Peptides against a protein of PDB entry 6UG1. Designs and how they scored, part 215

Target 1, 304 residues: chain A of PDB entry 6UG1
Amino acid sequence: SNEERKRRKYFHMLYLVCLMVHGFIRNEWINSKRLSRKLSNLVPEKVFELLHPQKDEELPLRSTRKLLDGLKKCMELWQKHWKITKKYDNVGLYMRTWKEIEMSANNKRKFKTLKRSDFLRAVSKGHGDPDISVQGFVAMLRACNVNARLIMSCQPPDFTNMKIDTSLNGNNAYKDMVKYPIFWCEVWDKFSKKWITVDPVNLKTIEQVRLHSKLAPKGVACCERNMLRYVIAYDRKYGCRDVTRRYAQWMNSKVRKRRITKDDFGEKWFRKVITALHHRKRTKIDDYEDQYFFQRDESEGIPD
Target 2, 301 residues: chain A of PDB entry 6UG1 as posed
Amino acid sequence: SNEERKRRKYFHMLYLVCLMVHGFIRNEWINSKRLSRKLSNLVPEKVFELLHPQKDEELPLRSTRKLLDGLKKCMELWQKHWKITKKYDNEGLYMRTWKEIEMSANNKRKFKTLKRSDFLRAVSKGHGDPDISVQGFVAMLRACNVNARLIMSCQPPDFTNMKIDTSLNAYKDMVKYPIFWCEVWDKFSKKWITVDPVNLKTIEQVRLHSKLAPKGVACCERNMLRYVIAYDRKYGCRDVTRRYAQWMNSKVRKRRITKDDFGEKWFRKVITALHHRKRTKIDDYEDQYFFRRDESEGIPD

## One batch from the design tools (peptide; made by RFdiffusion4, then SolubleMPNN)

Design b2_p26_3_s3 (from b2_p26_3, 8 letters changed)
Fold by OpenDDE base, seed 3:
Structure b2_p26_3_s3 (fold): chain B 304 residues (1-304), chain A 26 residues (1-26)
Amino acid sequence: as target 1 above (304 residues)
Amino acid sequence: SEKEEREKWEKELEELLEKLLKEAEE
């Protein structure tokens, strides 16, 4: 019905804001000075120097290579620190079906919200789910004065799915779900003037995204609970930016149709959400990023 | 303090959430 369409759109908007707020809160928690002091001790001086290379005036690419090597060594150090990767409780922050939402409303399952103290303890011990692990990795890089962002792929329920029964077939669903991450890291490369994508936990990869990312879900089974629609970046200075354009190959043709920003009302609403979560002044880094997004939008073209 | 900044942000976020929820019901 038209009523059910409105209800699903509203619930998608509500759920999206809750996810974006969750990302914001986790981004504050990883800025903890107590955690920073503990995590900086995991990084040897030689690795710290690789994270902060001098500018090579002859070949700036040499400086980028040192930074990439430093980030690779940080991933290896992080794997040694992390002792226990817990499975997600149910589906974690992956996308729920409409049926699962309706059934969960009836079951007063107290979502045990992880307290800040418990999060900081989990990161410090190296015990937690993959999301806590990624968040802790971002905290370690920030403790080393690296300009690292927490990236969150927000997975609100699909308001474009008007099917009544949206039950997923249970076999292998967890393996397919966790094949691609929900949280990852970006690091600013001051030499190339680009963001470097880092997945320290899931795919254990570092990439410089040009046209497509390895982190973008591929295949029907993987896309059931992980649909690339809202990739939000949280920086160390409490900046909040939509970086979906980096990871979406087909932003205009495919991704926009599945976002609240498909219409003028939704675009205006979503801009208000981003603005309210963005607590820093604009920088030259934002100018370079916006220029990159513009070039990516022009190169995709308007879908015929 | 880091605590006062957090409490301010949590409040601003709650007020935003309420506003955005109201705007989504219209």
Scores: peptide ipSAE 0.026, ipTM 0.655, DockQ to the pose 0.068
Fold by OpenDDE base, seed 1:
Structure b2_p26_3_s3 (fold): chain B 304 residues (1-304), chain A 26 residues (1-26)
Amino acid sequence: as target 1 above (304 residues)
Amino acid sequence: SEKEEREKWEKELEELLEKLLKEAEE
């Protein structure tokens, strides 16, 4: 019905806001001074120097290579620190089906919300789910004065899916779900004027995204619980930015149709959400990023 | 304090959530 379409759109919007606020709260928690002091001790001086290379005026690429090597070594150090990767409770922050939402509304399951103190302890011990691990990695880079962003791929229920039964009967549903991350890191490369993508936990990759990312879910089974629609970046200065354009190869043709921003109302609403979560002034870094997004929109073209 | 700053942020987020929810119902 038209009513069910409105209800699913509303519930998608509500769920999206809750996810974006969750990302914001986790981004505050990883700025903890106590955690920063502990995590900085995991990074040897030689690795710190690689994270902060001098500008090579002859070949700026040499400075970028040092930064990339520093980030690789930080991933190795993080793997050594992290002792226990817990499975997600149910589906974690991956996408729920409409049926799962309806069934969960009847179950007043007190979501055991992880407290800040428990999060800080989990990161400090190296014991937690993959999301906590990625968030802790961002905290470690920030502790080393690296301009690292927490990236969250927000997975609200698909309001474009009007099927009544969306049961996922797959025996490998968990493996397919966790094949791609929902949290990762970006690091500002001041030499190339680009964000470097870092997945320290899942794929264990460092990328300079040009047209596509390895972090973008591929295949029907993986996309059932992880659709690239809302990739939100949270920086150390409480900036909030939509960076979906970086990771979406087909933003205009495919991704936009599954976003609330498909219409003018949804675009205006989503801009208000971003603006309200964005607590810093614009910087030259934002100008370089917007220029990159513009070039990506031009290169994709308008879908026929 | 780091606690007072957090409590301020939590309140600002709650007020934001309420506003954004109201705008989603219209």
Scores: peptide ipSAE 0.025, ipTM 0.654, DockQ to the pose 0.067
Fold by OpenDDE base, seed 5:
Structure b2_p26_3_s3 (fold): chain B 304 residues (1-304), chain A 26 residues (1-26)
Amino acid sequence: as target 1 above (304 residues)
Amino acid sequence: SEKEEREKWEKELEELLEKLLKEAEE
């Protein structure tokens, strides 16, 4: 019905805001000075120096290579720190089906919200789910004065799916779900004027995204609970930016159709949400990023 | 205090959520 379509759109919007606020809160928690002091001790001086290379005036790419090597070593150090990777409770922050939402609304399950103190302890001990681990990795890089962003792929229920039963049956449902991350890191490369993508936990990869990301979900089964639609970046200065364009090859032709921003109302509404979560002034880094997104939009073209 | 700043921010986020939800119902 038209009513069910409106209800699903509204619930998608509500759920999206809740996810974006969750990302914002986690981004605040990882800025903890107490946590920062503890995590900085995980990074030896030689690795710190690689994270802060001098500018090579002859070949700026040499400086980028040092930064990439520093980030690789930080991933290795983080793997040594992280002792216990817990499975997600149910689906974590992966996409729920409409049936799962309806069933959960009837069950007043008090989701035990992880308290800030429990989060800080979890990161500090190296015990938690993959999301906590990624968030802790971003905290470690920030503790080393690296301009690292927390990236969140927000997974609200698919309001474009009008099927009544959207139950996902399959023995590998969890494996397919966790094949691609929901949280990752970006690091600013001041030499190339680009964001470097870092997945320290899931794929354990560093990439300089041009057209394609390894973190973009591929295959039907993986996309059922992880649909690339809203990739939100949270920086150390409480900036909030939509960075979906980096990770979406087909932003205009495919991804936009699955976003609330498919129409003018949804675009205006989503801009209000981003603006409300963005607590810093614009910087030259934002200008370089917007220029990159513009070039990616022009290069994709308008779908025929 | 760091606690008061957080409580203020949690309140600002709650008010923002309520506002954004109301705007989504229109």
Scores: peptide ipSAE 0.025, ipTM 0.647, DockQ to the pose 0.068
Fold by OpenDDE base, seed 2:
Structure b2_p26_3_s3 (fold): chain B 304 residues (1-304), chain A 26 residues (1-26)
Amino acid sequence: as target 1 above (304 residues)
Amino acid sequence: SEKEEREKWEKELEELLEKLLKEAEE
């Protein structure tokens, strides 16, 4: 019905805000001074120097290569620190079906929210789910004065899906779900004036995204619980930015149709949400990023 | 204090959430 369409749109908006606020809160928690002091001790001086290369005036690419090597070594150090990767409770922050939401609403089970103290202890010990691990990795880079962002792929229920949910086939569902991450890292390369994408936990990859990312979900089974729609970046200064354009190959033709921002009302509403979570002044880094997004929109073209 | 800053931010986030929820009901 039209009423059910409105209800699903509203619930998608509510769920999206809750996810974006969750990302914001986790981004504050990883700025903990106590955690920072502990995590900085994991990074040897030689690796710190690679993270902070001098500008090579002759060949800026040499400086970028040092930074990339430093980030690779940080991923290796992080793997040594991380002792226990827990499975997600149920589906974690992956996308739920409308049926799962309805069944969960009827079951007044208080979701046990992880407390800040428990999170900080989990990161310090190296014991937690993949999301906690990625968040801790961002905290370690920030402890080393690296301009690292926490990236969250927000997975609200698909308001464009008006079908009655068929039961997802259970056995392969978890492996397909966790094939691609929900959380990752971006690091600012001051030499190339670009964000470097870092997945320290899932794919264990570093990439400089041009047109395509390895982190973008591919295949029907992987996309059931992980649809690339809202990739939100949280920086160390409490900046909040939509970076979906980086990871979406087909932003205009495919991704936009699955977003609340497909219409003017949704665009205005989503801009208010971003503005409200964005607690810093604009910087030249934002100008370079917006220029990159503009070039990506021009390169995709208008879908015929 | 880091605690008072957090409590302020939590309150600002709650007020924001309530505002955004009201704006989504309209």
Scores: peptide ipSAE 0.025, ipTM 0.650, DockQ to the pose 0.067

Design b2_p26_3_s4 (from b2_p26_3, 8 letters changed)
Fold by OpenDDE base, seed 3:
Structure b2_p26_3_s4 (fold): chain B 304 residues (1-304), chain A 26 residues (1-26)
Amino acid sequence: as target 1 above (304 residues)
Amino acid sequence: SEEEEKRKWEKELEEHLEKLLKEAEE
């Protein structure tokens, strides 16, 4: 019905805000001074120096290469620190079906909300789910004075899916779900004036995204619970930015149709949400990023 | 101030969410 379409749209909006606020809270928690002091001790001086290379005036690319090597070594150090990767309880923050939402509303399953103290303990011990692990990795980089962002791919229920039964059939549903991450890291390269993408936990990869990311879900089964729609960046200064354009090859032709921002009402609303979560002033880094997004929009063109 | 603008946007967001919740219960 038209009513069910409205209901699903509104519930998607509410759920999206809850996810974005969750990302904001986790970003605050990883700024803990106590955690920072503990995690900085995991990084040897030689690795710290690679994270902070001098500008090579002859070839700035040499400085970027040192930073990339430092980030690779940080991923290796993080793997040594992380002792236990727990499975998600149910689907974690991956996309739920409408049927699962309806069934969960009837079942008063008290989602045990992880407290700040429990999170800090989990990161400190190296025991937790992949999301906690990624968040801890961002905290370690920030403890080394790296300009690292927490990235969250927000997975609200698909308001464009009007099927009555949205049950997922599949014996390998969990394996396909966790094939691609929901959380990752970005690091500012001051030499190239670009964000470097880092997945320390899932794919264990570092990339400089040009047209597409390795972190973008591929294949039907993987996309069932992980649709690239809302990739939100949380920085160390409590900035909040939509960075979906970096990871979406087909932003205008495909991704926009699955976002609340497909219409003017949704665009204005989503801009309000971003503004409410954006707690810092604009910087030159934001200018370089917006220029990159503009160039990506021009290069994609208007979908015919 | 930037803080006053944020508080304004937060309030407008809350009011909008309350409206959306009401419209989803109808």
Scores: peptide ipSAE 0.016, ipTM 0.492, DockQ to the pose 0.055
Fold by OpenDDE base, seed 4:
Structure b2_p26_3_s4 (fold): chain B 304 residues (1-304), chain A 26 residues (1-26)
Amino acid sequence: as target 1 above (304 residues)
Amino acid sequence: SEEEEKRKWEKELEEHLEKLLKEAEE
């Protein structure tokens, strides 16, 4: 019905705000001064120097290569620190079906919200789920004065799915779900004026995304609980930016159709949510990023 | 081919980024 379509859009919007606020809160927690002091001690001086190379005036690419090597070594150090990777409780922050949402509304399941103290303890011990691990990695890079962003792929229920029964069939549902991450890192390269993508936990990869990312879910089974629609970046100064364009090859032709921003009302609403979570002034880094997104939109063209 | 189109778009994106870097150093 038209009412059910309106209801699903409303629940999608509400759920998206809750996920974006969750990302904001986790980004605040990883700015803990107590955590920063502990995590800086994991990074040797030689690795710190690689994270902060001098500008090579002849070949700026040499400076970028040093930064990439420093980030690789930080990923190796982080794997040594992280002792226990817990499985997610149920589906974690991956996409739920409409049936799972309806069943969870009837069951007053107290989502045990992890307290800030428990999070900081989990990161300090190296014990937790993959999301806590990625968030801790971003905290370690920030402790080394690296301009690192926490990235969150927000997975609200699909309001474009109008099926009544949305039960997922299959024994491999967890393996397919966790194949691609929900949280990762971006690091600012001041030499190339680009963001470097870092997945320290899942794929263990470092990318300079041009047109395609390895972190973008591929295949029907993986996309059931992880659809690339809302990739949100949280920086150390409480900036909040939509960076979906970096990771979406087909933003205009495919991704936009699955977003609330497909219409003018949804676009205006989503801009208000971003503005409410963005607690810093604009910088030259934002200008370079917006120019990159503009070029990517022109290059994709308008879908016929 | 899809790969040739991809290489063309990668090149155009790189040229435009180099142009923006020059314009930002002036």
Scores: peptide ipSAE 0.000, ipTM 0.288, DockQ to the pose 0.015
Fold by OpenDDE base, seed 2:
Structure b2_p26_3_s4 (fold): chain B 304 residues (1-304), chain A 26 residues (1-26)
Amino acid sequence: as target 1 above (304 residues)
Amino acid sequence: SEEEEKRKWEKELEEHLEKLLKEAEE
């Protein structure tokens, strides 16, 4: 019905706000001074120097290569620190079906929210799910004075799916679900004026995204619980930015159709949510990023 | 009207966002 379409759109919006606020809270928790002091001790001086290379005026690429090597070594150090990777409880923050939401609303199952103290202890001990591990990795880089962002791929239910029964057949569902991450890291390269993408936990990869990301879900089974729609970046200064354009190959032709921002009402609303979560002034880094997004939009074109 | 419904939904979502932000500061 038209009413069910409205209801699903509204619930998608509410769920998206809850996810974006969750990302904001986790981004605040990883700024803990107590955690920072502990995590900085994991990074040897030689690795710290690679994270902070001098600017090579002749060949800026040499400085970028040192930073990339430093980030690789940080991933290796993080793997040594992280002792226990727990499986997600059920689907974690991956996308739920409408049926699963309806069933969960009827079942007053309180989401076990992890307390700040428990999160900080989990990161400090190296015991937790992959999301906690990524968040801790961002905290370690921030402890080393690296401009690292927490990235969250927000997975609200698909309001464009009007099927009543959206039950997923279960056998390979978990493996396909966790094939691509929900959380990752971005690091500012001051030499190339670009964000470097770092997945320290899932794919264990570092990339400089031009047109395509390895972190973008591919294949029907992986996209059932991980649909690239809202990739939100949380920085060390409580900035909040939509960075979906970086990871979306087909933003205009495919991704926009699955976003609340497909219409003027949804665009205005989503802009208000981003503005409310963006607690810093604009910087020259934002100008370089917006220029990159503009160039990506021009190069994709308007779908014919 | 459809516009009045949209304005009502915007207000409800803003109030919910403010509540969630307040709960995050505590």
Scores: peptide ipSAE 0.018, ipTM 0.535, DockQ to the pose 0.898
Fold by OpenDDE base, seed 1:
Structure b2_p26_3_s4 (fold): chain B 304 residues (1-304), chain A 26 residues (1-26)
Amino acid sequence: as target 1 above (304 residues)
Amino acid sequence: SEEEEKRKWEKELEEHLEKLLKEAEE
């Protein structure tokens, strides 16, 4: 019905706000000065120097290579720090079906939200789910004065799915769900004027995304609970930006159709949400990023 | 109207966002 379409759109929007606020809160928690002091001690001076290379004026690529090597070593150090990777409770922050939402709405299960103190303890001990681990990695890089963003792929329910029963076929193994991350890191490369993508936990990869990312979900089974639609970046100065364009190869042809921003109302609303979560002034970094997004839109073209 | 419902949902979501942001500052 038209009513059910409206209801699903509403729940999608509400759920998206809750996810984006969750990302904002986690981004604040990883700015903890106490945590920063502990995590900086995990990074040896030689690795710190690689994270802060001098500008090579002859070959700026040498500086980028040092930064990439520093980030690789930071991932290795983080793996040594992280002792226990817990499984997600249920589906974690992966996408729920409409049936799962309806069943959960009836159950006033107070989701035990992890408190800030428990989060900081979990990161400090190296015990937690993959999301906590990624968030802790971003905190470690920030502790080393690296301009690192927390990236969140927000997974609201698919409002474009109008099926009454959205039960996943019983074969949607936990393995397929967690094949691609929900959280990752981006690091600003001041030499190339680009964001470097870092997945320290799941795929354990560093990418300079040009056209596509390895972090973009592929295959039907993986996309059932992880649809690339809203990739939100949270920086150390409480900036909030939509960076979906980086990770979406087919933003205009495929991804846009699955976003609330497919219509003018949804675009205006989503901009208000981003603006409310964006607590800093615009910088030259934002200009370089917007220029990159523009070039990516031109390169994709208008879908026929 | 559909436009009035959209405006109502926008307002409800803004109010919810403001509440969640306030709860994040505490």
Scores: peptide ipSAE 0.018, ipTM 0.544, DockQ to the pose 0.904

